# Peptides against a protein of PDB entry 5FRP: the designs that were tried, part 18

Target 1, 225 residues: chain A of PDB entry 5FRP
Amino acid sequence: VEWTESIPQIIATREDISKELNQALAKTFIDSDPRVRRTSVMIFNKVPVTEIWKNITNKAIYTSLLHLAREKHKEVRELCINTMAKFYSNSLNEIERTYQNKEIWEIIDTIPSTLYNLYYINDLNINEQVDSVIFEYLLPFEPDNDKRVHRLLTVLSHFDKKAFTSFFAFNARQIKISFAISKYIDFSKFLNNQESMSSSQGPIVMNKYNQTLQWLASGLSDSTK

## One batch from the design tools (peptide; aimed at target 1 Y119 N122 F170)

Design b2_p14_2 (made by RFdiffusion4)
Pose (drawn by RFdiffusion4):
Structure b2_p14_2 (pose): chain A 225 residues (1-225), chain P 14 residues (1-14)
Amino acid sequence: as target 1 above (225 residues)
Amino acid sequence: STKIAAGLTGKELA
């Protein structure tokens, strides 16, 4: 851990080495101890994306980084998901493509598909995290009308069938959710004024809204929240 | 809403 903690500054201060470091981090990314794996992925977080793209070039680093996204260990998996997504975003907003660096790009480009494939594991926390992460770094809410799409295509550019089916299923659910929140408000407004304390639908509508709110809460990690 | 969609989509996909 002590050794792994020092790399970001070294990489940030010297290009003298990209051989031994690439040789070492590869082992550091698959170590038995999760502390070192975390301290390893923290590199992609602490040192700027450009210096990463310049200094570390070994194929195994990126594959291990993405590989850990499916890991049992939680603290590593979460930081991994967040990191490789923010990295994917920054790894397009700063670094162009040439004849030589494309060799590794096929990994950076399969990041969204890998991210979308996490939904298939069916974990509330992970689904929530990928949900939060995608719209934070991948498909941002800014800044304009045209580029969102221009990049949306580049995100969709490298998908497997699963990534598409899940990309679309996420969208198919959106309408059903909208049809829910809209009715949720249409039912929640029932308390604007006295419509039926026990009249028209008092004994029935309360237990439609009260039971309807559970349907939206069934997909969240903490439904009781 | 998006978190809900993600959770429900995960159930559907599984």

Design b2_p14_2_s1 (made by RFdiffusion4, then SolubleMPNN; from b2_p14_2, 5 letters changed)
Fold by OpenDDE base, seed 1:
Structure b2_p14_2_s1 (fold): chain B 225 residues (1-225), chain A 14 residues (1-14)
Amino acid sequence: as target 1 above (225 residues)
Amino acid sequence: MNSIAGGLTGKELG
């Protein structure tokens, strides 16, 4: 743990990290101690993206980072998911694609697929986290249409079949959620009117209101868990 | 039901 905690400082102070150090760092991502793995992931949060790309040249580190998205240890997994999404976004914004870094980009370009594939785990907490990082890092709000389209195409260009399916399902869900929220509002307005509530439609709308609420709630993770 | 694709349809919500 202590050794791994020193790595960000080493990267920040040295222009050339030895091959041996990269190899040693790669091992920390697969360490049996989750604290070591956590600390390893934190390197990507503590070191500027440009310095990471410059100094971390071992492909195994990047592949191992992606694998930690399915980590059994919840804290490490959650950290990893946020970290890789952020790292992807920062890389797109700050790192030029060159011949020299092509092999690393081939790995980094799979991050969107890796994230979208997490939906198949069917865990509400994971789903919420993936939703969050998609909106924050993968497909952030971009007012410029050309930039937005370019980002979207970049994200989609490396999707596997499962990721595409997940992507479409995600978007379909968003539409459904939007519709449900709209109906919730409408039903709420109706039920708040005394005359409407006392009408023959009152009980029907109440039932629909409850169904809508239950559906919306079922899509949310239990914050207590 | 796939957690992503599942849920009430517009027909179910009226």
Scores: peptide ipSAE 0.011, ipTM 0.582, DockQ to the pose 0.089
OpenDDE base, seeds 2, 3, 4, 5: peptide ipSAE 0.009, 0.010, 0.009, 0.010; ipTM 0.575, 0.571, 0.572, 0.591

Design b2_p14_2_s2 (made by RFdiffusion4, then SolubleMPNN; from b2_p14_2, 4 letters changed)
Fold by OpenDDE base, seed 3:
Formats: C-alpha cells, sequence, structure tokens
Structure b2_p14_2_s2 (fold): chain B 225 residues (1-225), chain A 14 residues (1-14)
C-alpha cells in the first residue's frame, strides 16, 4: 500500500517510468487486498491523463483497470467505474491517436462498451452510477452540434452488440422518465389549484400523482444500502 | 419481464 501511494508523486516528477515500475504497478491491480487495488485505481485520478499515457505503457494495467468495473468489492468497483469513465473522457479530449499508442487506445475505446454492459448486472446502485457517468463523462452536454455528434459516433463505434442493446434501452428509459416527470409536474399543478382539488377529478389526480411518484422513486437506488 | 430488461427499461407507468 505504501509503495503504491508513492507512485503518483513519482509519475509527476519523472519524465519516464521504468519498465520495472510498470510491471510492479500491474501486479497491484490484481492484489488480493482491496486497499491495494483501490490505491492503484486512484493513480488514474491523481495523475494528469497526459502523464498517465506517457508513463504507463503496460497494457495489462489498462486491461486490469477495466476488469475492476465488475469487482466484487463495492468501494473499489464504484471508484473504478468513475475513474475509467473520467479517464476515457479526458483521453478523448487530450490524447492524440498515434501509431505508438494505438494498442492502448484499442483498450480505452472499449470503456463505453464496458460501462454499458454493467446494466446487465441489474443492480440499482450500479445502474445509477452508470447513468451518472454517461451524462458526466461519456456523453456530456455539448452545445456544438458537430462536436456532440462526433463524440456520440466515437462512443458508438466500438460498441459490442450487448452495449448497443443497452444503449437503446437506456435512451428509451430516459424518454419514459422524462414523460413521468412531465406528468408529475402537471399533476402537481392541478393539485395546487384549490378549485381543481375540490372537483370530482381531485381524488383521481391525487391517485395518479402518487403512482407517478412511486414509479419515479422505484428507479432510484436506496441510499441506505 | 426479463430481469435484465427490467433493469434497463424499468416498470411501465400505470
Amino acid sequence: as target 1 above (225 residues)
Amino acid sequence: ANSIAGGLTGKELA
């Protein structure tokens, strides 16, 4: 653990990290101690993306990072999901595709597919996290249409069949959520009107309002778990 | 409904 904690500083101060250090770092990602694995993932958060690409040249490190998205240890998994999504976005923005880094890009380009495939686990906490990282890192708000389309095409270009299926299902769900929110707003407005509440429709709308709220809430993870 | 589909699409609004 102590050794791994020193790595970010080493990467920040040295222009070139030795092959030996890369090999040692690769082993930490598969360490039996979740604290070691966590610390290893944190390297990707503490070190600038440009320095990561420059100094971490062992493909096994990147592959291992992606595998931790399905880690049994909750804290490590959650950290990994956020880290890999952010790293993907930063890489797209800051790292040029070259012949020399092609092999690493082949791995990094699978991050969107890896994330969308997590929906098949059917865990509400994981689903919520994947939703969040999609909006924050994979497909962020972009006012420029050309840039937005380019990002979308980049994300989709490396999808496997399962990821595509998840993508379409995700979008369909978002539409449903939007519709439910719209109904919630309409019902809320109706119920806030005294005349409407006193009408014969009052109890009916109240029931629909409660159903809508329950539906919306059912899609959220339990924060207590 | 398939559990996987339920995770992705959620329940239908009544």
Scores: peptide ipSAE 0.023, ipTM 0.672, DockQ to the pose 0.147
OpenDDE base, seeds 1, 2, 4, 5: peptide ipSAE 0.022, 0.022, 0.022, 0.022; ipTM 0.666, 0.670, 0.670, 0.667

Design b2_p14_2_s3 (made by RFdiffusion4, then SolubleMPNN; from b2_p14_2, 4 letters changed)
Fold by OpenDDE base, seed 2:
Structure b2_p14_2_s3 (fold): chain B 225 residues (1-225), chain A 14 residues (1-14)
Amino acid sequence: as target 1 above (225 residues)
Amino acid sequence: ARSIAGGLTGKELA
């Protein structure tokens, strides 16, 4: 753990990292101790993306990072999911594609597919986290249409079949959520009107209102878990 | 837990 904790500083201060150090770092990502794995993932959060690409040249490190997305240890997994999504976004924004870094990009380009495939685990907490990182890092809000399209095409260009299916399911769910929220607003307005509440439609709308709330709530993870 | 297909086949709101 202590050794791994020193790596961010080393990367930040040195122009290059030896092959041996890269190999040693690669081993920390598969260490039996979750604390070691966690510390290893944190390297990607503490070191600028440009320095990571410059100094971490062992592809096994990147492959291992992606593998941790399905880690059994909850804390490590959650950290990994956020880290890899952010790293992907930062890489797209700051790292040029060259012949020299092609092998690393081949791995990094699979991050979107890796994340979308996590929906198949059918865990509400994981689903919520994946939703979050999609909006924050993979497909962030972008007012420029050309940039949005370019990002979307980039994300989709390396999807496997399962990721595409997950992508469409996600989008369909978002539409339904949006519609439900709109209905919630309409029902709320109706129920806030005393004349409307006293009408024959009052009880009917109240029932629909409750159903809408229940539906919306069912899609949320339990904060206690 | 929820199914990935929940978004596609989820119950419609009235």
Scores: peptide ipSAE 0.019, ipTM 0.663, DockQ to the pose 0.111
OpenDDE base, seeds 1, 3, 4, 5: peptide ipSAE 0.019, 0.014, 0.014, 0.019; ipTM 0.660, 0.654, 0.655, 0.656

Design b2_p14_2_s4 (made by RFdiffusion4, then SolubleMPNN; from b2_p14_2, 6 letters changed)
Fold by OpenDDE base, seed 5:
Structure b2_p14_2_s4 (fold): chain B 225 residues (1-225), chain A 14 residues (1-14)
Amino acid sequence: as target 1 above (225 residues)
Amino acid sequence: ARSVAGGLTGKELG
């Protein structure tokens, strides 16, 4: 743990990290101790993306990072999911595609697919997290149409078949959620009007309101679990 | 083809 904690400083200060250090770092991502794995993931959060690309040249490190998205330890997994999504976004923004970094990009370009494939785990907590990182890092709000389309195409260009399926399902769900929220608002407005509530439609709208709430809630993770 | 997670297919809003 202590050794791994020192890595960010080393990467930040040294222009050439030895092959040995990269190999050692690669091992920390597969360490049996979740604390070590966590610390390893944190390197990607603490070190500027440009420095990571410059100094972390062992592709196994990047591959291992992606694998942690499916590990059993919840905290490490959650951290990893956020980290890789952010790293992907930062890489797209700050790292040029060159011949020299092509092999690393081939791995990084699979991050979106890796994330969308997490939906197949069918875990509400994971789903919520993936939803969040998609909107925050993968497909952030972009007012420029060309940039938005370019980002979308970049994200999709490396999808596997499963990721595409998840993508379509995700979008379909988002549409449904949007519709449900809209209805929730409408029903809420209706129910907040005393005259409307006393009408013959009052009980009907109340029922629909409850159904809408139940549906919305069913898609949310239990914060206590 | 593994079915999309039940969370994504959510029950249709009645």
Scores: peptide ipSAE 0.013, ipTM 0.645, DockQ to the pose 0.136
OpenDDE base, seeds 1, 2, 3, 4: peptide ipSAE 0.012, 0.012, 0.012, 0.013; ipTM 0.626, 0.636, 0.629, 0.636; seed 4 fails the geometry check

Design b2_p14_3 (made by RFdiffusion4)
Pose (drawn by RFdiffusion4):
Structure b2_p14_3 (pose): chain A 225 residues (1-225), chain P 14 residues (1-14)
Amino acid sequence: as target 1 above (225 residues)
Amino acid sequence: EEEEEALNKFINLE
């Protein structure tokens, strides 16, 4: 851990080495101890994306980084998901493509598909995290009308069938959810004024709204929240 | 089949 903690500054201060470091971090990314794996993925977080792209070039680093996204260990997996997504975003907003660096890009480009494939594991926390992460770094809410799409295609550019089916299923659920929140408000407004304390639908509508709110809460990690 | 079931459960919020 002590050794792994020092790399970001070294990489940030010296290009003298990209050989031994690439040789070492590969082992550091698959160590038995999760502390070192975490301290390893923290590199992609602490040191700027450009210096990563310049200094570390070994194929195994990126594959291990993305590989850990499916890990049992939680603290490593979450930081991994967040990191490789923010990295994917920054790894397009700063670094162009040439004849030589494309060799590793096929990994950086399979990040969104890998991310979308996490939904298939069917974990509330992970689904929530991927949800949060995608719209934070991948498909941002800014800044304009044209580029969102221009990049959206680049995100969609490298998908497997699963990524597409899930990408679309996430979208198919959006309408059903909208049809729910809209009715949720249409039912929640029932308390604006006295419509039926026990009249028209008092004994029935309360137990439609009260039971309907559970449907939206069934997909969240903490439904009681 | 397992993946379709998992996707359906995802869409249906189950």

Design b2_p14_3_s1 (made by RFdiffusion4, then SolubleMPNN; from b2_p14_3, 8 letters changed)
Fold by OpenDDE base, seed 1:
Structure b2_p14_3_s1 (fold): chain B 225 residues (1-225), chain A 14 residues (1-14)
Amino acid sequence: as target 1 above (225 residues)
Amino acid sequence: DEDEKKLQEFIDLK
C-alpha cells in the first residue's frame, strides 16, 4: 500500500521532467546558433506527429516553430516552411481535436495564415516554396469533393484578414499564370507551323511568344541563389 | 495601401 502512495510522486516527477525537457527544447528554437535551431526543427520531421503532440506540450515551442518561417537564415527558414506545412497536414490527418490539445490546435491552425502571409514579402524563392507546400500539404489534390471542400474550409476558417487577402491574390496569380501558359502553348503551335511563320503575323507572334516567356520566367527564382 | 501594392506586384510577378 505504501508503494502505491509513491506513484503520484513518481508521476509528478515525470511530469516535471517532461516540463523541464519542454522548457529546454523551447530555448533551442530561439538559440543564437542556426545549427541549433535547425536541429530543433528537424525534430518535427523525424518524430511521428502523434509522438510530437504527445510529448511536446509547451505551446511556446509551436509558436517558435512558426516564427522561424520568417527566419533570416535561409536554410533554417526553408526547412521550417516545409516542416510546418507537413506537420499541419499530418496533424489534420492524424490528430483528433480534444479539450486537452485545444491550445496547441489554436496555434497549429494558424499555420496556413503564417504561410500565406509570407507572400507579402514577395521574395521569389519564398513564393516558390510556399506555392509548393500549398499544393503538397495545405490544399493537396483530393479526388473526394467533400473531403476537398472540408479541407479548404478548415484552412480558410482560421485565416486572418491579411492571409485571406493573400489567398485571393494567390488565386488571381494562378489564373494569370494559367492564361499565360495557354498563350505560350498557342504561340508555340503557331511558330511550329511553317505556313503561319511565313505569314505577316509571324514576327508579331514571335514577339508575343518572347514576351510571354519572359513574363513566365520572371516568376521563377534564381536557382543559383 | 502598401500591402495591396505588394500583393499586386506579387500577382503581376514584379
Scores: peptide ipSAE 0.429, ipTM 0.925, DockQ to the pose 0.740
OpenDDE base, seeds 2, 3, 4, 5: peptide ipSAE 0.426, 0.426, 0.424, 0.419; ipTM 0.924, 0.924, 0.924, 0.922

Design b2_p14_3_s2 (made by RFdiffusion4, then SolubleMPNN; from b2_p14_3 with E1K A6K N8E)
Fold by OpenDDE base, seed 3:
Structure b2_p14_3_s2 (fold): chain B 225 residues (1-225), chain A 14 residues (1-14)
Amino acid sequence: as target 1 above (225 residues)
Amino acid sequence: KEEEEKLEKFINLE
């Protein structure tokens, strides 16, 4: 009986600890020391997604995480971009949408838009990283058509106007890259044939081959700006 | 530095 009476006090104590922890953690995301900010971001990488959603209840922490995608410190920014993309994917796969977590989901659902908006910075390194996280986490390869479409619709459902524009530009670029690769293959086959190479078309195809290679090498220089 | 150490302990990075 005495043990049972102590349970409410124990629960209350744990709740207080959780609240204090959330408040302290929120401050670390905006700390002036990049090392502190880095360590804060790493929590999302080292702790399982289910435990994050359970224990991190201060919405300001999630908002601050998203803001770090545009911070000045390169290492923290890069870590943040990868972290938020992975966290988004894991959340979609493992976290149920409920009334209780609605406010957090409203923030998390903006991650795709946040990432696509980074293309407007027109930085080569950022573009490469965003390309990478799109294929790895946001829109991963999925052979099941229904699952793929569902994921796509989920990603698009919370886009702002700029994100939509960036999305279309990204897709257009991917189509162009695919086309260039196809042409590279065709030209390579042509040039590997001795009869074709000795023909009047040989020099023309060689020139196109070189241009295609040059374009592919500079492909990431294209921006949405 | 102190806050960093606290966070590292919390997430068992030590």
Scores: peptide ipSAE 0.026, ipTM 0.601, DockQ to the pose 0.016
OpenDDE base, seeds 1, 2, 4, 5: peptide ipSAE 0.022, 0.016, 0.022, 0.023; ipTM 0.612, 0.549, 0.586, 0.610

Design b2_p14_3_s3 (made by RFdiffusion4, then SolubleMPNN; from b2_p14_3, 6 letters changed)
Fold by OpenDDE base, seed 5:
Structure b2_p14_3_s3 (fold): chain B 225 residues (1-225), chain A 14 residues (1-14)
Amino acid sequence: as target 1 above (225 residues)
Amino acid sequence: SEFEEKLQNFINLK
């Protein structure tokens, strides 16, 4: 009988410890030291998504994670952007929506909007990173049409107006890039053929090739930066 | 839990 009475106390104590840990963790996300913030973000990257959802119940932690997407410290920001995108994708795949986790899902469901809103910063490095995480995590390649559509609808369902605008702009850019890449390949094949290069079309194709390269290069961040 | 331990270690390293 006495041991049974200890169970609620142990549970209560455990809940208290969990609460304290959550509070402590919440503070680390807003720490003045970027190293601390970085390490805090890394928790979301290193710990399985199921364990995160189970153990991190303080909403402020998730909100703080999302805020770090606009962090001034480049390394922390970049890590955060990758981490939140991955976390979003993993959550969609592995976490069921329940009454208990509804409030956390309300925050997590804003990750796509948070990411797409980063395009308004008009930073090439940020844009490239956002592009990358969209393709890798938000809207990954999915051969199943139904799954792909479902994912797309899920991502879009919580968009704000600004995110929608960015989304459409992004898609338009992707179409152009795809077209440019296709042409680049065609031009490259042409240029590798000596007979074609010696033709009257050679100089014209070379010019188009150079223009295409310049256009593609202008959209790419300097790898040295 | 392993998570709590890791988190505590993280907090203690701070």
Scores: peptide ipSAE 0.178, ipTM 0.842, DockQ to the pose 0.015
OpenDDE base, seeds 1, 2, 3, 4: peptide ipSAE 0.101, 0.089, 0.103, 0.106; ipTM 0.781, 0.774, 0.780, 0.785

Design b2_p14_3_s4 (made by RFdiffusion4, then SolubleMPNN; from b2_p14_3, 7 letters changed)
Fold by OpenDDE base, seed 5:
Structure b2_p14_3_s4 (fold): chain B 225 residues (1-225), chain A 14 residues (1-14)
Amino acid sequence: as target 1 above (225 residues)
Amino acid sequence: SEFEQKLQNFINLK
């Protein structure tokens, strides 16, 4: 009988410890030291998504994670952007929506909007990173059409107006890039053929090739930066 | 839990 009475106390104590740990973790996300913030973000990267959802119940932690997407410290920001995108994707794949986790899902469902809103910063490095995480995590390649559409609808369902605008702009850019890459390949093949280069079309194709390269390069961040 | 231990270790490293 006495041991059964200890179970609620142990559970209560455990809940208290869990609460304290969550509160302590929440503070680390807003710490003045970027190293601390970085390490805090790394928890979401290193710990399985199921364990995160189980153990991190303080909403402030998730909101703070999302805020770090606009962090001034480049390394922390970049890590955060990758981490939140991955976490979103993993959550969609592995976490069921329940009444208990509804409030956390309300935050997590804003990750796509948070990411697409980063395009308004008008930073090439950020844009490239956002592009990358969209293709890798938000809208990954999915051969199953139904799954692909479902994922797309899920991502879009919580968009704000600004995110929609960015989404459409992004898609338009992707079409252009794909076209440019296709042309680049064609031009490269042409240029590798000596007979074609010696033709009257050679100089014209070379010019188009250079223009295409310049256009592609202008959209790429300087790898040195 | 392993998570709690990791988190505690993290907090203690601070």
Scores: peptide ipSAE 0.219, ipTM 0.860, DockQ to the pose 0.015
OpenDDE base, seeds 1, 2, 3, 4: peptide ipSAE 0.134, 0.195, 0.136, 0.050; ipTM 0.795, 0.849, 0.794, 0.742; seed 4 fails the geometry check

Design b2_p14_4 (made by RFdiffusion4)
Pose (drawn by RFdiffusion4):
Structure b2_p14_4 (pose): chain A 225 residues (1-225), chain P 14 residues (1-14)
Amino acid sequence: as target 1 above (225 residues)
Amino acid sequence: SALARKAAAGLIMS
């Protein structure tokens, strides 16, 4: 851990080495101890994306980084998901493509599909995290009308069938959810004024809203929240 | 809106 903690500054201060470092971090990314794996992925977080793209070039680093996204260990998996997504975003907003660096891009480009494939594991926390992460770094809410799409296609550019089916299923659920929140408000407004304490639908509508709110809460990690 | 998206994501495999 002590050794792994020093790399970001070294990489940030010297290009003298890209050989031994690439040889070492590969082992450091698959070590038995999760502390070192976390300290390893923290590199992609602490040192700027450009210096990563310049200094570390070994194929195994990126594959291991993405590989850990499916890991049992939680603290490593979450930081991994967040990191490789923020990295994917920054790895397009700063670094162009040439004849030589494309060789590793096929990994950076399969990041969104890998991210979308996490939904298939069916974990509430992970689904929540991927949900949060995608709209934070991948498909941002800014800044304009045209580029969102221009990049949206680049995100969709490298998908497997699963990524597409999930990408679309996420979208198919959106309308059903909208049809829910809209009715949720249409039912929640029932308390604006006295419509039926026990009149028209008092004994029935309360237990439609009260039971309907559970449907939206069934997909969240903490439904009781 | 974020909660709705999280709920949608949670219901993908449902």

Design b2_p14_4_s1 (made by RFdiffusion4, then SolubleMPNN; from b2_p14_4, 5 letters changed)
Fold by OpenDDE base, seed 4:
Structure b2_p14_4_s1 (fold): chain B 225 residues (1-225), chain A 14 residues (1-14)
Amino acid sequence: as target 1 above (225 residues)
Amino acid sequence: DKLARQAAAGLINK
């Protein structure tokens, strides 16, 4: 009986501790020190998604996480982009949509749009990272057609107009890259044949090969920067 | 920094 009577007080105490923790955590995401912001983002990588949803109930934390995608500090930004994409994917896979978590889901559902909007910055490093997280976390390879379509529809259902534009541009670019890679392979095969290389077409194909390589390379960021 | 570490530790240790 006494133990049962103490449960409400324990729950209340835990709730208070949780609220204080959430308030403190919300402040760390907007701290002036990039190390503090980095550490805050790392919580989402170190803690299981189910525990995050259970213990982090302050909406401001999730909103602040999304804002860090446009952080000026490169390391924090890069970490944030990977973290939010992974968190989105894990949430879709492991967290049910309930009335209680609806408000957090409203924020989390904007992650794809937030990521696709980063293409408007027109930074090659950011573009490459966004490309990577799209294939790894947002729209991963799924052999089940129904699951793949459902994921795609989920991702698109919360897009803003700018995100849709970026999505179409991304897909068009992927087709162009695929075509360029195919041509690169064909040209490489041709040039690997000595008879073909010595033919009148040899110099022409060599030029096309070089142009194709230059085009492919122009889309890559400098890994040293 | 200390606050973030404490917050992180508190969440990880739950």
Scores: peptide ipSAE 0.082, ipTM 0.798, DockQ to the pose 0.018
OpenDDE base, seeds 1, 2, 3, 5: peptide ipSAE 0.038, 0.034, 0.062, 0.047; ipTM 0.710, 0.697, 0.779, 0.753; seeds 1, 2 fail the geometry check

Design b2_p14_4_s2 (made by RFdiffusion4, then SolubleMPNN; from b2_p14_4, 5 letters changed)
Fold by OpenDDE base, seed 4:
Structure b2_p14_4_s2 (fold): chain B 225 residues (1-225), chain A 14 residues (1-14)
Amino acid sequence: as target 1 above (225 residues)
Amino acid sequence: SKLARQAAAGLLNK
C-alpha cells in the first residue's frame, strides 16, 4: 500500500526530471556554439527512436532540429539533414500514431517537406545530400509495392507547394540523368570499338560523349568544397 | 556540450 502511494510521487518526480531535461535539451539546440548544436543533433542519431519519442516530449526540440537543416555551420547542417531523414524513416517504421504523440507527429511529418525545400537554396552540396537522403531514408527501395506506395503517399501527404514543385523537378532530373547515363554507356561502347571510332561518325559521337559527360559533371558538387 | 552529453546519457539510461 505504501509503495503504491509512492508511485504517483515517483511518476511526478520523473516527469519533473523529464521536464527539466527537455528544457535543458531545448536550449542546447539554439546554443551559440556549433559544437553544442552538433552534440544535440547526435542525440537523435545515437538514441533509439522509441526512447526518443518516449523521453523527448517538448515539441520545441523537434522544431529546433528541423531548423538546423538550414544552419549556417556546414557540419551541423549536414549532420542534421542526415539525422532528421533517418529519424523520420525510423519513426515511420517503429512509432505508432496515437492521440498522445499527435503534436510531435505533426512536426515530424514536415521533415520531407523541410528536406525538399532545401533545393531552393541552390547549393550543389546540399542538393547532393538531399538526393542521397531521399533514396536512403525517405523513399528507400522497397520490393513490396503496397508498402512502397504507402510510404510515398505518407511522404507526399504533408508537402507544401514548394516541396511538391521540388519533388517534380527532382523526378524530372532523375529521368534526365538516367537517360544521359544510358547515352554515355552507348557512346562509350561505340568509341571503344576502333572501327566505329575511325568511321565518319567517330568525331560526332565523341562530341556527343563529351557533351553528355560535361552535363553529368555539371550536376556534381566540387568534392573539395 | 556537457549538457547535451548529459541529456543523451540521461535518455540512454532511462
Scores: peptide ipSAE 0.099, ipTM 0.823, DockQ to the pose 0.018
OpenDDE base, seeds 1, 2, 3, 5: peptide ipSAE 0.094, 0.090, 0.089, 0.095; ipTM 0.817, 0.813, 0.810, 0.818

Design b2_p14_4_s3 (made by RFdiffusion4, then SolubleMPNN; from b2_p14_4, 6 letters changed)
Fold by OpenDDE base, seed 3:
Structure b2_p14_4_s3 (fold): chain B 225 residues (1-225), chain A 14 residues (1-14)
Amino acid sequence: as target 1 above (225 residues)
Amino acid sequence: DRIARQAAAGLINK
């Protein structure tokens, strides 16, 4: 009887401790020191997704995480973008939607929009990173058609108007890149043949090859920046 | 740093 009576008190105490921890953690995401912010983001990388959802119940933490995607500090921003994309994917795979976690899911469901909206910053480094996390985490390769479509619909279901626009622009760009790569391969094959190079078409193909390379390179970020 | 580490440790050790 005494043991049973202590259980509610223990649960209440754990909830209180959890609340205090959440409040303290929320402050670290907005700390003036970028090292503190970085460490805070790393929690989402080090802790299993199931444990995060269980223990981090303060909405402000998730909102703050999403805001760091636009932070001025490059390292923290880059870490945040990768972290939130991975966290989104892991959450979709491992976390069920319940009544209790509905409010957190409302925030997490905005991650795709948050990421696609980064294209409007018009920064090549950010664009490259967003491209990467889309293929790695948001819309990964999935051979099962039903799963692939379901994931796509899930990602799109919470898009704002701007995110949709950037999504379509992204897809259009991918088609163009694919075409350019195909041409690059064709031109490379032609130029690697000595007989073809010595033909009247040799100089023409060389010019097209160079133009194709220049176009492809223009879409890449400078690794030195 | 300390608070974040403590928070992280608390989450990992659960």
Scores: peptide ipSAE 0.070, ipTM 0.791, DockQ to the pose 0.018
OpenDDE base, seeds 1, 2, 4, 5: peptide ipSAE 0.052, 0.049, 0.062, 0.058; ipTM 0.769, 0.765, 0.780, 0.774

